Peptides against a protein of PDB entry 3NZW. Designs and how they scored, part 294

Target 1, 212 residues: chain A of PDB entry 3NZW
Amino acid sequence: TTTLAFRFQGGIIVAVDSRATAGNWVASQTVKKVIEINPFLLGTMAGGAADCQFWETWLGSQCRLHELREKERISVAAASKILSNLVYQYKGAGLSMGTMICGYTRKEGPTIYYVDSDGTRLKGDIFCVGSGQTFAYGVLDSNYKWDLSVEDALYLGKRSILAAAHRDAYSGGSVNLYHVTEDGWIYHGNHDVGELFWKVKEEEGSFNNVIG
Target 2, 222 residues: chain B of PDB entry 3NZW
Amino acid sequence: QFNPYGDNGGTILGIAGEDFAVLAGDTRNITDYSINSRYEPKVFDCGDNIVMSANGFAADGDALVKRFKNSVKWYHFDHNDKKLSINSAARNIQHLLYGKRFFPYYVHTIIAGLDEDGKGAVYSFDPVGSYEREQCRAGGAAASLIMPFLDNQVNFKNQYEPGTNGKVKKPLKYLSVEEVIKLVRDSFTSATERHIQVGDGLEILIVTKDGVRKEFYELKRD

## One batch from the design tools (peptide; made by RFdiffusion4, then SolubleMPNN)

Design b2_p30_4_s4 (from b2_p30_4, 15 letters changed)
Fold by OpenDDE base, seed 2:
Structure b2_p30_4_s4 (fold): chain B 212 residues (1-212), chain C 222 residues (1-222), chain A 30 residues (1-30)
Amino acid sequence: as target 1 above (212 residues)
Amino acid sequence: as target 2 above (222 residues)
Amino acid sequence: MSLWAGPGDTPEEIAERVRKRLAGYLAALK
């Protein structure tokens, strides 16, 4: 898995791959590793598929309950804290989760929290999470600027996942791409890694380790 | 070393069509190298036009299917006999599986039916409850042999339009029920030739708006 | 299907941990 999220002048970019594995077996190439909690809040999933899918879905329910009770959307800080508190209760039990809670509220603006099953909760501007995270960081860190245009930011997110998919055997399939703004998240499509690879190679003259 | 799990072999396969879905399984049940039964059905009609199979350790599979069937009954009781949708069924099964997260059901679960728009639907589960809706999925002993075949024949992977120099992929299209049945039969016939845990019989459940139909075909008995 | 971020928690690995745990419990009872 490779997931990433970063803040920039235009909001938040979220990009994830779609490969699921069981050992050396590619179980699926089409897994959805982003949960759309509400129109303004996303969760990313890395680690154990069932742990992430189950508890982030549960988180969605908790966020909805908050909205119903408080008559306002839950903050990104509070949503991430709920998840963090949950995984802390299971600390040592063997959960495997590496998640990012990304969203926009009027109070917070664009916000990203990292939450993992070790009990870590971090607020930050840039996170790559998963077995391919180092490959994604290699591309992302080299090209990241706060002042990126929306177009360039979207491309950078997509390109970083592509780099990880190329080098990490546990990442691949496609890139799911999101842009989070003050008006909510916008889905920017599913991009097949195979097609994207050849396109990018041709346009950039990159991936020269591959002949073709 | 103590092992609480067994392996009863077998293979299951689900394929979603446009307005139908198919879930198939062989009828062989084994332990080690011994055939326990040549006809032990593992694909079940659970009501509400939902068919289910949980392949792997048969004791766990049977337990899970029974629990789900009971869940369907309770759903009807609680919701004035409302039909359980396939997506809600999937969520329910996730909870059943994840409820045993730290001592999992040792099974690969597949359900098939129609979604609320009348389109064919197949959902696949891992032992601890992660699930995904897909066009096709193979599970069990011969899944690794069958799944690549399905990728090619259902999802048209690695197929290109003639004369395009491999630049234009073959367009995706739904298969007819006849085409799907043929693919299922071919898959299991091939699997039984190469895997000792697959054989004897093939039972296919076909879900349409008119209900669940069953078909049976003989497989090799060697 | 259980791994999105590398090895460690495949269904088989989970099952193995369970087996080891149960084996340990049974051994302690003897």
Scores: peptide ipSAE 0.028, ipTM 0.757, DockQ to the pose 0.217; fails the geometry check
Fold by OpenDDE base, seed 1:
Structure b2_p30_4_s4 (fold): chain B 212 residues (1-212), chain C 222 residues (1-222), chain A 30 residues (1-30)
Amino acid sequence: as target 1 above (212 residues)
Amino acid sequence: as target 2 above (222 residues)
Amino acid sequence: MSLWAGPGDTPEEIAERVRKRLAGYLAALK
C-alpha cells in the first residue's frame, strides 16, 4: 500500500494506490483505500483492510452523529481524535491501521492528521503511509512547494504514487486522486498504473531503467 | 497442537453479468486427504434474491450463513418485509465477520445478487469482513488456479485488440448467462484436474430478476 | 514510522495469529 496527503496553497491533495495483498497473493487491484466520510472529510487506509474499512466507516457514523447533535460539522481534529481514542482502546489487541484523516473546516482550514494503531496521532503538512511510503517521499519531497498550482499538485500526488507502485511490490493497480478544498473534496479519477507509467515515461523521459 | 480451525477444502466462484449473477461451488467436502462427502452443498439461497457461500472451515461457514439468514428474517420483521438490498447485505455480513475479529470465521465469503438497478453484483469478503464489489471472484482451495483465468476471460486482462501492437486493450463487455455458465464449468473442470480438494459435483445458483435457479453438473470423482 | 504492508491477510495467517493467542491463554489458565 501507498497512501499520501499533503497541504498546499490550494488545499489538500490525497492520492492512494488500489492494490490489496494477502501475503504474496494479490487479492485485488481495485480496492478503494479512501473513505469519503462526508463531503469535506476523507480517510485513507493502510495496514489491515478490514480494520481500516470497519473503523473508518464507524468513524463516519460518529461524525454524522456529531453533526446531528451539534448542528455543525465535526472538526478534523475532533474526528481524528475519535479514531485515535478508539484504536488506543484496542492497543495490543492486534489492530493494524495507518490512516490519514484529511479535511477542510472554516475554523481549521485544510488539515491532515496521521493516526495509527500504535496510538500515534500527528498533525502535519505532508504524510506518506504504507509499504511504499519511502518511494513516494522520494518524489514528493523533491518536488513539493507550498505554492504549487492545483494542476501541479494533483500531478505530483499522482506521480508520487506511481513511483511507489513501480518499486513496491505491495502497491499498484491504479491511483485514486482527490483534491480537498473549502467547498469539499473533488474526486479526480482512477488512473491505471500501467497506462500511467507509459504516459509519464514518454512525457518526462523518466523510468529509464525500463526499456519500452 | 491446539487448532480451533479445520479446512474442508472446496472452491467457490462468483461472476456478475449485466442483469444476472452466478455463484457456484463444488460439492466435495474433505479433511486432509479423506473425502467426507461427495455431495455437500455450500452455496445457499438466503432469500431476497441473495445467494451466499462461505468456503473454508465448513463449521464456520455454516454458522455464518445461518446467522445471515437469521439477519434477513429480522430485517423483514423490523422493516415491514422490505427487501434487503445486496449492498446492505454486504454491510451486514461485514458486521457479522468483524464481530469475531479476534476469533475469525475461517472462511472466504462470496455473495451474489442484483443491485438496486437490476445489475448483477458479486461481493467478496475476507475472514474478518473487508469486502469489495467485483465482477468476478474465486475462493477456496483452487482460487489461485481459477482467479487468473477469470481475470483473462471475464475482465479480459492481458488481451489486446489485434493489430494495435498491444496498445489498445480489448474492450470490456458483459458476458451472457450461457457464456458465464460455460466459463464456470470450464473453471471447475480444470481445477478438478489439478487440485485434490475440488471435484465430485458442481452446483451453480443463477440469480435473475425472476429469482434463483439451480443447476447441477457432475465433476470428476477421483 | 513502521512500514505498512498492503491491506489484507491470508486466512491462514489470521488463523495462525488467533491460534497462537488462544494457546497462550490456555497455557496461562493451567
Scores: peptide ipSAE 0.023, ipTM 0.760, DockQ to the pose 0.162
Fold by OpenDDE base, seed 3:
Structure b2_p30_4_s4 (fold): chain B 212 residues (1-212), chain C 222 residues (1-222), chain A 30 residues (1-30)
Amino acid sequence: as target 1 above (212 residues)
Amino acid sequence: as target 2 above (222 residues)
Amino acid sequence: MSLWAGPGDTPEEIAERVRKRLAGYLAALK
């Protein structure tokens, strides 16, 4: 898996691959690794598929309950804390989760929290999470600027996942791309890695290690 | 040695069509190299136009299916006989599986039916309850043999239009029920030839708006 | 993203995973 999220002047970019594996077996190329918790809040999934899917769905329910009780959308901080507290209760039980809770509230603005099954909770501007994270960081860090245009930021997110998909055997399938703004998240499509690779190679003149 | 699980073999296969879905399974049940039964059905009509199979350790599979059937009954009781949707069924099964997260059911679960729009739906689960809606899925002993075949024949992977020098992919299209049944039969026939845990009989459950139909075909009994 | 088991996993391998997880869970409760 490779997931990433970063803040920039235009909000948050979230990009993820879609491969699931069981050892050397490619179980799926079409897994949804982003949960849409509400129109303003996203969760990303890395690690154990069931652990992430189950508990982030559970988180969604908790967030909805909060909204019903408090008559206000839950903060990104609070949502991430709920998940963090939960996984901490299961510390040592063998959960495998690397998650990012990304969202926008009026109070917080665009916000990203990293939460993992070790109980770590971090607020930050840039995270790459998964087996391909180092490959994604290589591209993302080299090109990241706060002042990126929305178009450039979207491309950078997509391009970073593509780099990881190319080098990490456990990442691939497609890139799912999101842009989070004050008006909520916007889905920017599913991009097949096979097609995307050749397009990017041609347009950039990159990936010269592959003879096309 | 802690060894609570067995492997009873078999293979299951689900394919979704436009307005139908198919879930098929062989009827062989084995332990190690011994055939326990040549006719042990493992694909079940669970009501509400939902068919289910949990392939792997048969004891776990049977337990899971029974629990789900009970869940359907309770759902009707609690919701004034409302039909359980296939997506809700998938969520319910996830909870059943994940409820045993630390002592999982050793099964690959597939359900098939129609979604709320009347389109064919297939959901596949891992042993601890991760699930995905897919157009097709093979599970069980011969899954590794069949799944690539399905990728090619259902999703038209690596197929290109003739004369395009591989530049134009074959367009996706829904298969007819006849085409799907043929693919299922070919899949199981081929799997039976190459895998000892697959054979004897093939039971196919076809879900349409009119209900669940069953078909049976003989497989090699070697 | 990893699934808990695939077509190549044996009952023995699965049992070992379960054992390890149970051991971890029990250790965490102490």
Scores: peptide ipSAE 0.451, ipTM 0.892, DockQ to the pose 0.840; fails the geometry check
Fold by OpenDDE base, seed 5:
Structure b2_p30_4_s4 (fold): chain B 212 residues (1-212), chain C 222 residues (1-222), chain A 30 residues (1-30)
Amino acid sequence: as target 1 above (212 residues)
Amino acid sequence: as target 2 above (222 residues)
Amino acid sequence: MSLWAGPGDTPEEIAERVRKRLAGYLAALK
């Protein structure tokens, strides 16, 4: 798995691969590793597929309950805290989760929290999470700027996942791409890694270790 | 070699069409190298146009299916006999599976039906409740043999338009029910030839807007 | 190792078999 999220002048970019594995078996190439919690809030998934899928869906329900009770959208801080508290209750039980809670509220602006099953909760501007995270960081950190245009930021997110998909055997399939703004998240499509690789190679003159 | 689906006995297969879905399974029940039964159906009509199979540890599979059937019953009770949608069924099954997260049902679960738009739907679950809607999925002992075949024949993986030098992929299209049935039969006959835990009989449940139809075919009994 | 329950199997024994085999079946996002 490779997931990433970063803040920039235009909001948040979220990009993830879509491969799931069971040992050496590719279980799926089309897994949705982003949970659309609400129109303004996303959760990413790494680690145990069921753990992430189950509890982030549960989180969505908790966020909706908050909205109904408090008559306002839940903050990203509060949403991530709910999840963090939940996994903390299960600490030692064997949950495996590496998640980013990404969203927008008026009071917070674009916000990213990292939450994992070890009980870690971190607010930050840039996170890559998963077995391919270091590959993604390599590309992302090398090209990241706060002042990126939306177009460039989207491409950078996509390109970073592609790099990870290329080098990490546990990452691949496709890139799902999101842009989060004050108006909510926007889905920017599913990009097959096989097609994307050759396109990028040709356009950039990159991936020269592969003979075309 | 690594085979996560080995030695669990039997095989199941789901394929979604445009306005139908099929869920098929062999009828062999085996422990190690000993055949317990040559006809033990493992694909079930659960009502509300939902078919289900949980392949692996048979006792767990049966228990899970029974629990789901009971869930359907209670859903009707609580919601004025409203039909349970396939997506809601999938969510329910996730909860059933994840409820035993730390002592899982050792099964690969597949359900098939029609979504709320009348389109064929197949949902596949891991033992602890991770699930995904797919066009096709094989599970069980011969899944590693069948799934690559399905990738090629249902999703047209690695197929290209002639004369394009491999630059244009074969376009995706839905298969007819006849084509799907043929693929299922070919899959199981081939699997039976190469896997000792697959054979005896093939039962196919076909879900359409008109309900669930069952078909049965003989497989090799060796 | 058989995944099927035999006569006299305890829940603990079955659980152990499941745990040993589950690693092969569980989908992981890694």
Scores: peptide ipSAE 0.021, ipTM 0.684, DockQ to the pose 0.065; fails the geometry check

Design b2_p30_5_s1 (from b2_p30_5, 16 letters changed)
Fold by OpenDDE base, seed 4:
Order: sequence, then C-alpha cells, then structure tokens
Structure b2_p30_5_s1 (fold): chain B 212 residues (1-212), chain C 222 residues (1-222), chain A 30 residues (1-30)
Amino acid sequence: as target 1 above (212 residues)
Amino acid sequence: as target 2 above (222 residues)
Amino acid sequence: MELAFPVLWDKTGLTGSEIAQKVAEELASL
C-alpha cells in the first residue's frame, strides 16, 4: 500500500494505490483505499483492510451524527480525534490502522491529520503512509512546493504513487486521485498503473531501468 | 494445541453479468484427506434475490449464513417486508464478520445478486469483514488457480486489440449467462483436475430479475 | 486454504497471513 496526502496553496491532494495483498498473493487490484466520509472529508486506508473500512465507515456515521446534532460540519480536528480516541480504546487489541483524515472547513482551512492504531495523531502538511511510503516520499519531497498549481499538484500526487507502485511489490493496480477544496473533494479518476507507467515513461523519459 | 478451526476445502466462484449474477460452488466437503461428503451444498438462496456462500471452515460458514438469513427476516419485520438491497446486505455481513474481529469466522464469503439498478453484483469479504464489489471473485481452495483465469476471461486482463502492438487493451464486454455458465464449468473442471479439495459436484445459482435458478453439474469423483 | 486477511499495510511488517496466524495462535492460547 501507498497512500499520500499533502497540503498546497490550492488545497489538498490525496492519492492512493489500489492493491491489496495477502502474503505473496495479490488479493485485489481494485481496492478503494479512500473512504468518502462526507463531501468535505476523506479518510485513507492503510493497515488491515477490515479495520480501516469498518472504523472509518463508523467515523462517517459519527460525523453525520455531529452534523445532525450541531447543525454544522464537523471539523477535521474533531473527526480525527474521534477516530484517535476510538483506536486508543483498542490499544493492544491488535487493530492495524494507518489513516489520514483530510478535509477542508472554513474554520480550519485545508487540514490533514495522520491517525494510527498506536494512538498517534499528527497534524501535518505532507504524509506518505504504507509499505511504499519511502518511494513516494522520494518523488514527493523532491518536487513539493507550496505554490504548486492544481495541475502540477495532481500530477505530483499521481506520479509519487506511480513511483511507489513501480518499486513496492505491495503497491499497484491503479492510482485514485482526489483534490480537496473549500467546496469539497473532487475525484480525479482512477489511473491504471500500467497505462500510466508507459505514458510517463514516454513523456518524461523516466524509468530507464525498464526497456519498452 | 487446540485449533478451533477446521478446513473443509471446496471452492466458490461469483461472476456478475449485466442483468444477472452467478454464484457457484463445488459440493465436496473434506477434512484433511478424507471426503466427508460428495454432496454438501455451500451456496444458498437467502431470500430477496441474494445468494451467499461462506467457504472455509464449514461450521463457521453455516453459522454465518444462518445469522445472515435471520438478519434478512428481522429486516423484513422492521421495515414492513421491504426488500433488502445487495449493498445493505453487504454492510450487514460486514458487521456480522467484524463483530467477531478477534475470533473471526474462518471463511471467505461471497454474495451475489442484483443492485438497485438491476445490474449484476458480486461482493467478496475477508474473514473479518473487509469487502468490495467486484465483477468476479473466486474463493476457497482453488481460488489461486481460478482467479487468474477469471481475470483473463471476465476482465480481459492481458488481452489486447489486434494491430495495436499491445498498447490498447481489449474493451470490456458483458458476458451472457450461457458464456458465464460455461466459464464457471470450465473453471471448476480445471480446478478439480489440479486440486484434491475440489470435485464431486458443481452447484450454480443464477440470480436474475425473475429470481434464483439452480443448476447442477457433475464433477470428477476422485 | 490459508485464509488470509488482506493487509494494505502493517507497520509491524507482518503479512496478512502472518497476522491471521498470529490471531489464530492467540485464540489457541486462550
């Protein structure tokens, strides 16, 4: 798995691969590792698929309850804290979760929290999470700037996942790409890694270790 | 050391068509190398045009299917006999599975039916309740043998348009019921030849707007 | 069939199969 999220002048880019593995077996190439909690809030999934799906879906329900009760959208800070508190209650029980809660509220602006099953909750501008995180960071950190255009930021997110998919056997399938703005998240499609690889190789002259 | 789990073998296969879905399973039940039964159906009509199989440890599978069937009954009771949608069924099954997260049902679960638009739907679950909607899924003993074949024949993976130098993929196309049944039969026949835990009989449940149809085919009795 | 949990990523470096095995072992120890 490789998931990433980063803040920039245009909001948040979220990009994830879609491979699930069970040992050496590729269980799926089409896993949705982004949960659309609400129109303004995304959760990413790394770790146990069931743990992430179950609890992030549960989180969605809690966020909806908040909105119904308080007549306002839940903050990214509050949403991430709900999840963090939950996983903390299960500390030592064997939950496996590495998630990013990404959203945009008027009060907070674009916001990313990392939450994991160890009880860590971190606010930050850039996170890569998963077995391919180091490969993603290699591309992302080298090209990241706050002042990226939306187009360049989307490409950078996509390109970083591609790099991870190329080097990490546990990452692959496709890239799911999101742009989070004040008006909510925008899905920027599913990009097959194979097709994307050849396109990028031709356009950039990269991946010279592979002979086409 | 006490192992609470058994392995009763078998294989299941779900394929979603355009306006139908198929869920198939062999009828062999084994423990280790001993055949317990040559005809033990493991694919069930659960009502509301939903078919279900939970393959692995048969006791866990039967328990899970029973719980789901009960859930369907309760849903009808609570919602004035409203039909349970396949997506709601999937969510319910997730909760059933994850409710035992720390003592899981030792099963790979697949359900099949029609979505709210009348399109074929297959949902696959891990033992603890992660799930996804897919066009096809194999589970059980011979899943590793069948799934790559399904990827090629259903999803047309690694198939390219002629004359494109391998750069243009073959477009996806829905298979007919007859084509799917043939594919299922071929898959299980092949699996039976290579895996001792698969054989005896093949039961196929076909879900259409008209209901659930069952077909039975003999497999190798080794 | 070895039932394995799909693991998207584990910080511990355990595979889905290893996690499943660990769970089974923990259950057996109870």
Scores: peptide ipSAE 0.142, ipTM 0.854, DockQ to the pose 0.136
Fold by OpenDDE base, seed 2:
Structure b2_p30_5_s1 (fold): chain B 212 residues (1-212), chain C 222 residues (1-222), chain A 30 residues (1-30)
Amino acid sequence: as target 1 above (212 residues)
Amino acid sequence: as target 2 above (222 residues)
Amino acid sequence: MELAFPVLWDKTGLTGSEIAQKVAEELASL
């Protein structure tokens, strides 16, 4: 798995691969590793598929209840804290989760929290999470700037996942790409890694370790 | 060493068509190298045009299916006989599975039906309740043999348009019911030849807007 | 038959079979 999220002048980019594995077996190439909690809030999934899917869906329900009760959208800080508190209650029980809660509220602006099953909760500008995270960081960190255009930021997110998919056997399938703005998240499509690889190789002259 | 889980073998297969879905399973039940039964159905009509199979440890599978069927009854009771949608069924099954997260049902679960738009739907579950909607999924003993075949024949993976030097993928096309049934039969026939835990009989449940139809085919017995 | 537990990112490095084995061991200790 490779998931990433980063803040920039235009909001938040979220990009994830879609491969699930069981040992050496590719269980699926089409897993949705982003949960759309509400129109303004996304959660990413890494670790145990069931743990992430179950509890992030649960989180969505809690966020909705909050909004109904308070008649206000839940903050990214509060949403991430709910999840963090939950996993803390199960600390040592064997949950496996590495999540990013990404959203945009008027009060907070674009916000990213990392939450994992070890009880860590971190606010930050850039996170890559998964077995391919180091490969993603290699591309992302080298090209990241706050002042990226939306187009360049989207490409950078997509390109970083592609790099990870190329080197990490546990990442692949496709890239799901999101842009989070003040007006909500926008889905920027599913990009097959194979097709994307050849396109990028041709356009950039990259991936020279593969002879076409 | 005490093992609370058994393995009763078998294989299941789901394929979603355009306006139909199929869920198939062999009827062999084994323990180790002994055949317990040559005809033990493992694919069930659960009502509301939903078919289900939970393959692996048969005792766990039967328990899970029973719980789901009960859930369907309760849903009707609570919602004035409203039809349970396939997506809601998937969510319900997730809760059943994850409720035993630390002592899982030792099964691979697949359900099939029609979504709210009348399109074929197949959902696959791991033992602890993660699930995904897919066009096709094989589970059980011969899943590793069948899935690559399904990827090629249903999803047209690694198929390219002639003359494009592998740059243009073959466009996706829905298969007819007859084509899917043939594909299922061929898959199980091949699996039976290569895996001792698959054989005897094949039951195919076909879900359409008109309801659930069942077909049976004989497989190799030895 | 090894039940595959799909893992998005295996921090534990445990397969489905290994998880099942751990459960069995815990039950046997009980």
Scores: peptide ipSAE 0.077, ipTM 0.830, DockQ to the pose 0.147; fails the geometry check
Fold by OpenDDE base, seed 1:
Structure b2_p30_5_s1 (fold): chain B 212 residues (1-212), chain C 222 residues (1-222), chain A 30 residues (1-30)
Amino acid sequence: as target 1 above (212 residues)
Amino acid sequence: as target 2 above (222 residues)
Amino acid sequence: MELAFPVLWDKTGLTGSEIAQKVAEELASL
């Protein structure tokens, strides 16, 4: 798995691969590793698929309850804290989760929290999470700027996942791409890694180790 | 060391069509190298045009299917006989599976039916309740043999238009009921030839707007 | 005991196989 999120002048980019594995077996190439918690909040999934899918869906319900009770959207900080508290209750029980809670509120602006099943909760501007995270960081860190255009930021997110998919056997399938703004998240499509690879190779002259 | 789980072998296969879905399973039940039964159905009509199979440890599979059937009954009771949608069924099954997250049902679960738009739907679950809607899925002993075949024949993966030097993919199209049934039969016939835990009989449940139809075919009995 | 049909991807840089093994070991210890 490779997931990433980063803040920039235009909001947040979230990009994830779609491969699921069972040991050395590729179980699926089409897994949705982003949960759309609400129109303004996304959760990413790495680790155990069931743990992430179940508890992030549960988180969505908690966020909705908050909205109904408090008559306001839940903050990214509060949403991430709910999840963090939950996983902490199960500490040592064997949950496997590495998630990023990404959202935009008027109070907080664009916000990213990393939350994992070890009890870690971190606020930050850039996170890559998964077995391919190092490969994604290699591309992302090298090209990241706060002042990226939306177009360039979207491409950078997509390109970083592609790099990870190329080198990490446990990442691949496709890239799901999101842009989070003050008006909510926007889905920017599913991009097949194979097709994207050849396109990028042709346009950038990258991946010269592969002869096509 | 004590192992609370058994493995009863077998294989299941789900394929979604445009306006139908199929869920198939062999009828062989085995422990190690001993055939327990040559006819033990593992695909079930659960009502509301939902068919289900949970393949792996048969005791766990039977328990899970029973719990789901009960859930369907309770759903009708609580919601004035409202039909349970396939997506809601999937969520319910997730809760059943994840409720035993720390002592899982040792099964690969597949359900098939029609979505709210009347389109074929197949959902596949891991033992702890992660699920995905897919066009096709094989589970069980011969899944590793069948899935590559399904990828090729249902999703046309690695198939390209002639003369394009592998640059243009074969366009996706829905298969007919007859084509799907043939594909299922061919898959199980091939699996039976190569895997000792697959054989004896093949039961196919076909879900359409008109209900669930069952078909049975004999497989090799060796 | 190998977990039947696990669907896993890593959070910390571990390979999928390593995670699957850890899960299997945990389940076997119960």
Scores: peptide ipSAE 0.066, ipTM 0.815, DockQ to the pose 0.104
Fold by OpenDDE base, seed 5:
Structure b2_p30_5_s1 (fold): chain B 212 residues (1-212), chain C 222 residues (1-222), chain A 30 residues (1-30)
Amino acid sequence: as target 1 above (212 residues)
Amino acid sequence: as target 2 above (222 residues)
Amino acid sequence: MELAFPVLWDKTGLTGSEIAQKVAEELASL
């Protein structure tokens, strides 16, 4: 798995691969590793598929309850804290989760929290999470700047996941791409890694270790 | 060494068509190398046009299916006999599975039906309740043999348009019910030849807007 | 049949046998 999120002048880019594995077995190439919690809030999934899927879906329900009770949208800080508190209650039980809670509120602006099953909760501007995270960071960090255009930011997110998919055997399938703005998240499609690879190779002249 | 789980073998296969879905399973039940039964159905009509199979340890599978059937009854009771949608069924099954997260049901679960738009739907579950909607899924003993075949024949993986030098993928298209049934039969016939835990009989449940139809075919009895 | 828990990033996708073993160990520790 490779997931990433980063803040820039235009909001948040979220990009994830879609491969699930069980040992050496590729269980799926089409896993949705982004949970659309609400129109303004996304959760990413890395680690155990069931743990992430179950608890982030549960988080969605908690966020909705908050909105109903408080008559306002839940903050990204509060949403991430709910999840963090939950996983902390299960500390030592064997949950496996590496998640990013990404969203936009008027109060907070574009916000990213990293939450994992070890009890870590971090606010930050850039996170890559998963077995391919180091490969994604290699591309992302090298090209990141705050003043990226939306187009360039989307491409950078997509390109970073592609790099991870190329080098990490546990990442692949496709890239799901999101742009989070003040008006909510926008889905920017599913991009097959195979097709994307050849396109990028041709356009950039990159991946020269592979003969076309 | 204590092992709370058994393995009763068998294989299941789900394929979603455009306006139908199929869920198939062999009828062999085995422990180690001893055949317990040559006809033990493992694919069930659960009502509301939902078919389900939980393949692996049969005791766990039966328990899970029973719990789901009960959930369907309770849903009707609580919602004035409203039909349970396939997506809601999937969520319910997730809760059933994840409720035993630390002592899982030792099964690979697949359900099939129609979504709210009348399109074929197949959902597959891991033992602890992660699930995904897919066009096809094989589970059980021969899943590793069948799934690559399905990738090729249903999802057209590694198929390219002629004359494009492998640059243009074969476009995805839905298969007819006849094509799907043929693929299922071929898959199980092949699996039976290569895996001792698969054989005896093949039961196929076909879900359409008109309900659930069952078909049965003989497999090798070795 | 070897069941496995799919994982999204972990190398520790547990096989059915591994799951069974862990469950057995947990039960034995009670």
Scores: peptide ipSAE 0.028, ipTM 0.781, DockQ to the pose 0.172; fails the geometry check

